# Ledger of designs, part 179: peptides against a protein of PDB entry 3NZW

Target 1, 212 residues: chain A of PDB entry 3NZW
Amino acid sequence: TTTLAFRFQGGIIVAVDSRATAGNWVASQTVKKVIEINPFLLGTMAGGAADCQFWETWLGSQCRLHELREKERISVAAASKILSNLVYQYKGAGLSMGTMICGYTRKEGPTIYYVDSDGTRLKGDIFCVGSGQTFAYGVLDSNYKWDLSVEDALYLGKRSILAAAHRDAYSGGSVNLYHVTEDGWIYHGNHDVGELFWKVKEEEGSFNNVIG
Target 2, 222 residues: chain B of PDB entry 3NZW
Amino acid sequence: QFNPYGDNGGTILGIAGEDFAVLAGDTRNITDYSINSRYEPKVFDCGDNIVMSANGFAADGDALVKRFKNSVKWYHFDHNDKKLSINSAARNIQHLLYGKRFFPYYVHTIIAGLDEDGKGAVYSFDPVGSYEREQCRAGGAAASLIMPFLDNQVNFKNQYEPGTNGKVKKPLKYLSVEEVIKLVRDSFTSATERHIQVGDGLEILIVTKDGVRKEFYELKRD

## One batch from the design tools (peptide; made by RFdiffusion4, then SolubleMPNN)

Design b2_p23_1_s2 (from b2_p23_1, 16 letters changed)
Fold by OpenDDE base, seed 3:
Structure b2_p23_1_s2 (fold): chain B 212 residues (1-212), chain C 222 residues (1-222), chain A 23 residues (1-23)
Amino acid sequence: as target 1 above (212 residues)
Amino acid sequence: as target 2 above (222 residues)
Amino acid sequence: SAEDEYANFLRESIKKILENAAK
């Protein structure tokens, strides 16, 4: 798995691969590793698919309950705290989760929290999470700046996941791409890695380690 | 030493068509190298036009299916006989599986039916309840043999248009029920030849808007 | 003890099952 999220002047970019593995077996190439919690809040999944899918869906329910009770959308801080508290209760039980809670509230602005099954909760501007995270960081860190255009930011997110898909055997399938703004998240499509790789190679003149 | 888990072998296969879905399974039940039964159905009509199979440890599979059937009954009771949608069924099954997250059901679960738009739907689950909707999925002993075949024949993976020098992929299209049945039969026939835990009989449940029908085919009995 | 042996076996079995779970 490779997931990433970063803040920039235009909001938040979230990009993830779609490969699921069971050992050396490719279980799926089409897994949705972004859970759309609500129109303004996204959760990413790394680690155990069931753990992430179950608890982030549960989180969605908690967020909805908050909205019903408080008559306002839950903050990204509060949503991430709910999840963090939950996984902390299961500390040592064997949950495997590396998640990012990404959203945009008027109060907080664009916000990203990293939450993992060890009980770590971090607010930050840039996170890459998963077995391919180091590959993604290599591309992302080299090209990141706050003043990226939305177009450039989207491409950078996509390109970073592609790099990870290329080098990490546990990442691949496709890139799912999201842009989060104050008006909510926007899905920017599913990009098959096989097609995307050759397109990027041709357009950039990159990936010269592969002869095609 | 007591093993809380067994492996009863077998293989299951789901394929979604445009306005139908198919869930198939062999009828062999085996423990180690001993055939317990040559006809033990493992694909079930659960009502509301939903068919289900949980392949692996048969005791766990049966328990899970029974729990789901009970869930369907309770759903009707609580919601004035409202039909359970396939997506809601999938969510329910996730909860059943994940409820035993720390002592999992040793099964690969597949359900099939029609979505709310009348299109064929197949959902597959891992042992602890992660699930996704797919066009096709093989599970069980011969899944590793069948799944690549399905990738090629259902999703047209690695197929290209003739005369394009491999530049144009074969376009995706829905298969007819006859084509799907043929693929299922070929899959299980081939799997039976190469895997000792697959054989004896093939039961296919076909879900359409008109309900669930069953087809049975003999497999090799060696 | 037999109970300990069972617990260990169960733990190992569960671990194996989880290895077959999607990641």
Scores: peptide ipSAE 0.395, ipTM 0.863, DockQ to the pose 0.061
Fold by OpenDDE base, seed 4:
Structure b2_p23_1_s2 (fold): chain B 212 residues (1-212), chain C 222 residues (1-222), chain A 23 residues (1-23)
Amino acid sequence: as target 1 above (212 residues)
Amino acid sequence: as target 2 above (222 residues)
Amino acid sequence: SAEDEYANFLRESIKKILENAAK
């Protein structure tokens, strides 16, 4: 798995691969590693698919309850804290989760929290999570700027996942791409890694370790 | 020492068509190298046009299917006999599986039916309840043999239009029920040749808007 | 004890099952 999220002047970019594995077996090439918690909040999945899928869906229910009770959207901080508190109750039980909770509220602005099953909860500007995270960081960190255009930011997210898919055997399939704004998340499509690789190689003159 | 888990072998296969879905399974039940039964059905009509199989440890599979059938019954009680949708069924099964997250059912679960738009639907589950809607899925002993074949024949992976130098993929299209049945039969006959835990009989449940139809075919009895 | 042995065996069995869970 390779997931990433980063803040920039235009909001948040979220990009993830879609490969699921069971040992050396490719279980799926089409897994949805972004959980659309609600129209304004995204969760990413790394680690155990069931753990992330179950509890992030549960989180969605908790967020909805908050909205009903408080008559306002839940903050990203509060949503991530709910999840963090939950996984902490299971600490030592063997949950495997590396998640990012991403959203944009008026009071917080664009916000990303990293939450994992070890009990870590971190607010930050840039996170890459999964077995391919170091490959993604290599591309993302070297090209990241706060002032990226939306177009460039989307491309950078996509390109970083592609790099990870190329080098990490546990990552691949396709890139699912999201842009998060104050008005909610916008889905920017599913990009097959096979097609994307050759396109990028041709256009950039990159990936020269592969002969076409 | 007592082992709470067994492995009864077998293989299951789901394929979604445009307005139908199929879920198939062999009827062999085995422990180690001993055939327990040559006809033990493992694909079930659960009502509401939903068919289900949980393949792996048969005791766990039977328990899970029984719990789901009970869930369907209670859903009808609580909702004035409302039909349970396939997506709601999938969510329910996730909760059944994840409810035993720390003592899992040792099964690979597949359900098939029609979605609310009348389109064929197949959902697959891992042992602890992660699930995905897919066009096709093989599970069980010979899944590793069959799944690549399905990738090629259902999703047309690695197939290209002739004369395009591999630049144009073969377009996706739905398969007819006859084509799907043929693929299922070919999958199981080939799997039977290479895997000792697959054989004896093949039962195919076909879900359409008219209900569930069953077909049976003999497999090698080796 | 037999109970402890079973518990350990069960834990190991569960771990093996979870290895086949999607990640």
Scores: peptide ipSAE 0.398, ipTM 0.863, DockQ to the pose 0.059
Fold by OpenDDE base, seed 5:
Structure b2_p23_1_s2 (fold): chain B 212 residues (1-212), chain C 222 residues (1-222), chain A 23 residues (1-23)
Amino acid sequence: as target 1 above (212 residues)
Amino acid sequence: as target 2 above (222 residues)
Amino acid sequence: SAEDEYANFLRESIKKILENAAK
């Protein structure tokens, strides 16, 4: 798995691959590793697919309950804290989760929290999470700047996941891409790695180690 | 020494069509190299036009299916006999599986039915409850032999339009029920030839708007 | 003890199952 999220002048970019593996077996190439919690809040999934899918779906329910009780959307801080507290209760039990809670509220603005099954909860501007995270960081860090245009930021997110998909055997399938703004998240499509690779190679003149 | 988990072999396969879905399984039940039964069905009609199979350790599979069937009954009781949708069934099964996250059911679960729009639906689950809707899925002993075949024949992977020099992929299209049944039969016939835990019989459950139909075919008994 | 042995086997079995779970 490779997931990433970063803040920039235009909001938040979220990009993830779609490969699931069981050992050497490619279990799926089409896994949805982003949960759409509400129109303004996303969760990413890395680690155990069941752990992430189950508890982030549960988180969605908790966020909805908050909205019903408090008559306002839950903050990104509070949502991430709910998840963090939950996984901490299971610390040592063997959960495997690396998640980013990304969203927008009026009081917080665009916000990203990293939450993992070790009980770590971090607020930050840039996170890559998963077995391919280092490959993604390599591309993302080398090209990131706050002042990226929305177009460039979307491309950078997509391109970073592509790099990870290329080098990490446990990442691949497709890139799912999101842009989060004050008006909510916008889905920017599913990009098959098999097609995207050749397109990027041709347009950038990159990946010259591959003959094609 | 005592192992709390067994492996009873077998293989299951689900394929979704446009207005139907198929879930198939062999009827061989085996422990190690000994055939326990040549006819032990593992694909079940659970009501509400939902068929289910949990393949792996048979004791766990049976338990899971029973629990799901009970869930269907409770759903009817609580919701004035409302039909359980396939997506809701999938969520329910996730909870059943994940409820035993720390002592999992040793099974690969597949359900098949029709979605709320009347389109064929197949959902597959890992042992602890992660699930995905897919067009096709093989599970069990010979899944690794069958799944690549399904990728090629259902999802048309690595197929291209003639005369395009590999630049244009073969377009996706739904298969007819006859085509799907043929693929299922070919899959299990091939799997039986190469895997000792697959054989004896093939039971296919076909879900349409008219209900669930069962078909049975003999497989090699070696 | 027999109980400890069972617990160990169970843990090992569970680990194997989880290794085959989707990641």
Scores: peptide ipSAE 0.385, ipTM 0.856, DockQ to the pose 0.059
Fold by OpenDDE base, seed 1:
Structure b2_p23_1_s2 (fold): chain B 212 residues (1-212), chain C 222 residues (1-222), chain A 23 residues (1-23)
Amino acid sequence: as target 1 above (212 residues)
Amino acid sequence: as target 2 above (222 residues)
Amino acid sequence: SAEDEYANFLRESIKKILENAAK
């Protein structure tokens, strides 16, 4: 798995691959590793698919309850804390979760929290999570700046996942791409890695280690 | 020492068509190298035009299917005999599986039916309840043999339009019922030849708007 | 200790099952 999220002047970019594995077996190439918690919050999944899918869906329900009770959308901080508290209750039980909770509230602005099953909860500007995270960081860190245009930021997210898919055997399939703004998240499509790779190689003149 | 888990072998396969879905399974039940039964069906009509199979440890599979059938019954009771949608069924099964997250059902679960638009639907589950809607899925002992075949024949993976130098993929299209049945039969026939835990019989459940139809075919008995 | 032994066995069995879970 490779997931990433980063803040920039235009909000948040979230990009993830879609490969699921069971050992050496490719279980699926089309897994949705972004959970749409609500129209304003995204959760990413790395680690156990069931753990992430189940509890992030549960998180969505908790966020909805908050909205109904408080007549206000939940903050990203509070949403991530709910999840963090939940996984901490299961500490030592064997949950496997590496997740990012991403959203944009008026109070907080664009906000990303990293939450994992070890009990770690971190607020930050840039996170890559999964077995391919180091490959994604290599591309992302080299090209990141706060002042990226939305178009460039989307491309950078997509390109970083592609790099990870290329080098990490546990990552691949396709890139799912999201842009999060104050008005909510916008889905920017599913990009097959096989097609995307050759397109990028041709346009950039990159990936010269592969003969095409 | 007591082992709470066994492995009864077998293989299951689901394929979604445009306005139908198919879920198939062999009828062999085995423990280690001993055939327990040559005809033990593992694909079930659960009502509301939903078919289900949970392949792996048969005791766990049967338990899960029974629990789901009960869920369907209670759903009708609570919601004035409203039909359970396939997507809601999938969510329900996730909860059944994840409810035993720390003592899992040792099964690979597949359900098939029609979505609310009348389109064929197949959902697959891992042992702890992660699920995905897919066009096709193989599960069980010979899944590793069959799934690549399905990738090629259902999703047309690695197939290209002639004369395009591999630049244009073969377009996706729905298969007819007859084509799907043929693929299923070929898959299980091939699997039977190469895997000892697959054989004896093949039962295919076909879901259409008119209900569930069953077909049976003999497989090799060695 | 028999209970402990079984518990350990069960944990190991579960770990093996979870290897078949998607990641």
Scores: peptide ipSAE 0.393, ipTM 0.855, DockQ to the pose 0.057

Design b2_p23_1_s3 (from b2_p23_1, 16 letters changed)
Fold by OpenDDE base, seed 1:
Structure b2_p23_1_s3 (fold): chain B 212 residues (1-212), chain C 222 residues (1-222), chain A 23 residues (1-23)
Amino acid sequence: as target 1 above (212 residues)
Amino acid sequence: as target 2 above (222 residues)
Amino acid sequence: SPEDEYHNFLEEAIKKILENAAK
């Protein structure tokens, strides 16, 4: 798995691969590793698919309850804290989760929290999470700046996942891409890695380690 | 030592068509190298045009299917006999599986039916309840043999239009029920030849808007 | 104890099952 999220002047970019594995077996190439918690919040999945899918869906329900009770949308900080508290209760039980909770509230602005099953909760500007995270960081860190245009930011997110898909055997399939703004998240499509690779190689002159 | 889990072998296969879905399974039940039964069905009509199979440890599979069937009954009771949608069924099964997250059902679960638009639907679950809607899925002993075949024949992976130098992929299209049945039969026939835990019989459940139809075919008995 | 042995075996079995879960 490779997931990433980063803040920039235009909001948040979230990009993830879609490969699921069971050992050396490719279980699926089409897994949705972004959970749409609500129209304003996204959760990413790394680690155990069931753990992430179940608890992030549960988180969505908790966020909805908050909205109903408090008559306002839950903050990204509060949403991530709910999840963090939950996984902490299961500490040592064997949950496997590496998640990012991404959203944009008027109070907080664009906000990203990293939450994992070890009990870590971190707010930050840039996170890559999964077995391919180091490959994604290599591309993302080299090209990141706050003042990226939306178009360039979307491309950078997509390109970083592609790099990870190329080098990490546990990442691949396709890139799912999201842009989060104050008005909510926008889905920017599913990009097959096979097709995307050759397109990027041709346009950038990159991936010269591959002949074709 | 006592092992709470067994492996009863077998293989299951789901394929979604345009306005139908198919879920198939062999009827062999085995422990280690001993055939327990040559006809033990593992694909079930659960009502509301939903068919289900949970392949792996048969005791766990049977328990899960029974719990789901019971869930369907309770759903009708609580919701004025409303039909359970396939997507809601999938969510329900996730809860059943994840409810035993720390003592899992040792099964690969597949359900098939029609979505709310009347389109064929197949959902696949891991042992702890992660699920995905797919066009096709093989599970069980011979899944590793069959799934690549399905990738090629259902999703047309690695197929290209003639005369395009391999640059134009074969377009995706829905298969007819006859084509799907043929693929299922070919898959299980091939699997039977190469895997000792697959054989004896093949039962296919076909879901359409008119209900569930069953077909049975003999497989090799060695 | 037999109970301890059973629990250890069960934990190992569960671990193997989870290894085959999607990740």
Scores: peptide ipSAE 0.414, ipTM 0.869, DockQ to the pose 0.059
Fold by OpenDDE base, seed 3:
Structure b2_p23_1_s3 (fold): chain B 212 residues (1-212), chain C 222 residues (1-222), chain A 23 residues (1-23)
Amino acid sequence: as target 1 above (212 residues)
Amino acid sequence: as target 2 above (222 residues)
Amino acid sequence: SPEDEYHNFLEEAIKKILENAAK
């Protein structure tokens, strides 16, 4: 798995691969590793698919309850804290979760929290999470700047996942791409890694380790 | 050496068509190298046009299916006999599976039916309840043999238009029920030849707007 | 104890199942 999220002047970019594995077996090439919690809040999944899918869906229910009770959208901080508190209760039980909670509220602005099953909760501007995270960081860190255009930011997210898909055997399938703004998240499509790779190679003159 | 789980073998597969879905399974039940039964159905009509199979440890599979059937009954009771949608069924099954996250059902679960738009739907589950809607999925003993075949024949993976020098992929299209049944039969026939835990009989449940239809075919009894 | 043995084998079995779960 490779997931990433980063803040920039235009909001948040979230990009993830779609490969699921069971050992050496490719279980799926089409897994949705972004959980759409609500129109303004996204969760990403790395680690155990069931753990992430179940508890982030549960989180969605908790967020909805908050909205019903408080008559306002839940903050990203509060949503991530709910999840963090939950996984803390299960600490030592064997949950495997590396998640990012990404959202945009008027109070907080664009916000990303990293939450994992070890009990870590971190607020930050840039996170790559999963077995391919180091490959993604290599591309992302080299090209990141706050003042990226939305177009460039989207491409950078996509390109970083592609790099990870290329080098990490546990990442691949396709890139699912999101842009989060104050008006909510926008889905920017599913990009098959095979097609994307050749396109990028041709356009950039990159991936010279592969002979076409 | 003690093993709390058994493995009763068998194989299942689901394929979604445009306005139908198919869930098929062999009828062999085996423990180690001993055939317990040559006809033990493992694909079930659960009502509301939902068919289900949980393949692996048969005791766990049966328990899970029974729990789901009960959940369907309770759903009707609580919601004035409202039909359970297949997406809601998938969520329910996730809860059943994940409820035993720390002592899992040793099964690969597949359900099939029609979505709320009348389109064929197949959902597959891992032992702890992660699920995905797919066009096709194989599960069980011969899944590793069948799944690549389904990738090629249902999703047209690695197929290209003739005369394009491999530059144009074969376009995706829905398969007819006859084509799907042919693929299912070929899949199980081939699997039976190469896997000892697959054989005896093939039961296919076809879900359409008109209900669930069953077909049965003989497999090798070796 | 037999109970301890059961639990140990169970844990190992569960571990194997989870290794085959989607990640």
Scores: peptide ipSAE 0.411, ipTM 0.872, DockQ to the pose 0.060
Fold by OpenDDE base, seed 5:
Structure b2_p23_1_s3 (fold): chain B 212 residues (1-212), chain C 222 residues (1-222), chain A 23 residues (1-23)
Amino acid sequence: as target 1 above (212 residues)
Amino acid sequence: as target 2 above (222 residues)
Amino acid sequence: SPEDEYHNFLEEAIKKILENAAK
C-alpha cells in the first residue's frame, strides 16, 4: 500500500494506490483505499484492510451522529480523535491501521491528521503511509512546495503514488486521486498504473531504467 | 500437533453478469487427504435473491451462513418484510466476520445477487470482513489457479485488439449466462485436474430477477 | 497447562490467518 496526503495553497491532495496483497498473492488490484466519510472529510487506509475498512466506516457513522446531535459538521480534529481513542482502546490487541483523516472545516481550514494503531495521532502538512511510503516521499518531497497550482499538485500526488507502485511490489493497480477544498472533496479519477506509467515516461522522459 | 482450525478444502467462484450473477462451488469436503464427503453443498440460497458461500473451515462456514440467514429473518421482522439489498447484506456479513476479529472465521466468503438496479453483483470477504464488490472472484483451495484465468476471460486482462500492436485493449463486455456457466465449468474442471481438494461435483447457483436456479455437474472423483 | 497450550496454539493460528488477510 501507498497512501499520501499533503496540504498546499489550493487545499489538500489525497492519492492512494489500489493493490491489496496477502503475502506474495495479489488479492486485488481495485481496492478503494479512501473512505468518503462526508462531503468534506476523507479517510485513507493502510495496514489491515478489514481493520481500516471497518473502523473508518464506523467513524463515518460517528461523524454523522455528531452532525445530527450538534447540527454542525464534525471537525477534522474531533473526527481523528474519535478514531484515535477507539484504536487506543484496542492497543495491544493486534489492530493494524495507518490512516489519514483529511478534511476541511471553516474553523480549521484544510487539515490532515495521521492516526495509527499504535496510538499515534499527528497533525501535519505532508504524510505518506504504507509499504511504499519512502518511494512516495522521494518524489513528493523533491517537488513539493506550498505554492503549487492545483493542476501541479494533483499531478504530483499521482506521480508520487506511481513512483511507489513502480518500486514497491505491494503497491500498484491504480491511483485514486482526490482534491479537498473548502467546498468539499472532488474525485479526480482512477488512473491505471500500467497506462499511467507509459504516459508519464513518454511525457517526462522519466523512468529511464525501463526500456520502452 | 494441535490446530484449532480445520481446513475442509474446496473452491468457490462468483461471476457477475449484466442482469444475473453466478456463485459456484465444488461439493468435495476433505480433511487432510481424506475425503469426508463427495456431495456436501457449500453454496446456499439465503433468501431475498442472495446466494452465499463461506469456504475454508466448514464448521465456521456453516456457522456464518446460519447467522446470516438469521440476520435476513430479523431484517424482515424489523423492516416490514422489506427485501435486504445485496449491499446491505455485504455490510451485515462484514459485521458478522469482524465481530470475531480476534478469533476469526477461517473462511473466504463470497455472496452473489442483484444490486438495486438489477445488475449482477458479487461481493468477496476476507476472514475478518474486508469486502469488495467485483465482477469475479475465486476462493478456496484452487483460487490461485482460477483467479488468473478469470482475470483473462472475464476482465479480458492482457487481451488486445488484433492489429493494434498491443496498444488497444480488448473492450470490456458482459458475458452471457451461457458463457459464464461455460467458464465456471472449465475453471472447476481444470482445478480438479491439478488440486486434490477440488472435485466430485460442481453446484452452480444462478441468480436472476426471477429467482435462484441451481445446476449440478459431475467432476472427477479421484 | 493444557489451557496455556491451547492459548498459544490459538494465537499462532490467528496470526497466520491475519497474515493471509488482505493488506
Scores: peptide ipSAE 0.406, ipTM 0.871, DockQ to the pose 0.059
Fold by OpenDDE base, seed 4:
Structure b2_p23_1_s3 (fold): chain B 212 residues (1-212), chain C 222 residues (1-222), chain A 23 residues (1-23)
Amino acid sequence: as target 1 above (212 residues)
Amino acid sequence: as target 2 above (222 residues)
Amino acid sequence: SPEDEYHNFLEEAIKKILENAAK
């Protein structure tokens, strides 16, 4: 798995691969590793798919309850704190979660929180999470700028996942790409890694170690 | 070391069509190299146009299906006989599976039916309840043999145009019921030739707006 | 919705199970 999220002048880019290796049972190239918590909040999944999917869906329900009670959309800070508090209660129970809660509120601006099952909760500008994270960071950190255009930012997210998919056996399939703005998240499609690889190789002259 | 789980073999296959869905499974039940039964159905009509199979350890599968059927009854009781939607069924099954997160049902679960728009729907679950809606999924012993074949034949890759939030779909070529049945039969025939845990019979449950239809085909008996 | 209520009930039940497993 490789998931990433980063803040830039245009909001947040979220990009994830779609390969799931579940030992001997379920292998998929089309797993959705982004949970649409609500129209304004995204959660990413790394680690145990069931743990992430179950609790992030639960989080969605909690966020909805908050909005009903407070008559205001929940903050990214509050949403991530709810999840963090939950996983902390189950510390040592064997949950495996590495998630990013991403959103854009007027009060907070573009906001990313990393939350994991070890009880870590971090606010940050750039996160790569999963077995392919180091490969993603290699591309992302080298090309990251706050002033990226939306187009360039989307490409960078996609390209970073591609790098991970190429090097990490547990990452691949396709890239699911999101842009998070104040008006909510925008889905920017599913990009097949194979097709993307050849396109990037042709356009950038990258991946010279692969003979086409 | 005590292993509470067995493997009874077999293979299941779900395919979503445009206005129908299919869930199929062989009828062979095996332990190691011994055939326990040549006709043990593993695909079930659970009511409300939902068909379900949980393949792997048969005892766990049967228990899970029974629990789900009970859940459907309770849902009807609590909601004045309202039909359970396929998405709600998926969520319910997730709860059933995840409730045993630390002692999982050792099964690969697939359900099939129609979504609220009358479109074919297939949901697949891991043993602990993660699930995805898919166009097709094979589970069980011959899943690794069948899935690549399905990926080539079922061009149902949900590709959305960038920036449309799923509003604009790329053209999907839907298969007819007859084409899907043929595909299923071919898949299982091929599986029986290559895998000892698959064979004897093939049951196909077809879900349409008119209800659930069952078809049976013989497979190789070796 | 009645559906939401049902799922909420299940979620609470699962939460209790997990809490008991963590003791």
Scores: peptide ipSAE 0.021, ipTM 0.737, DockQ to the pose 0.062; fails the geometry check

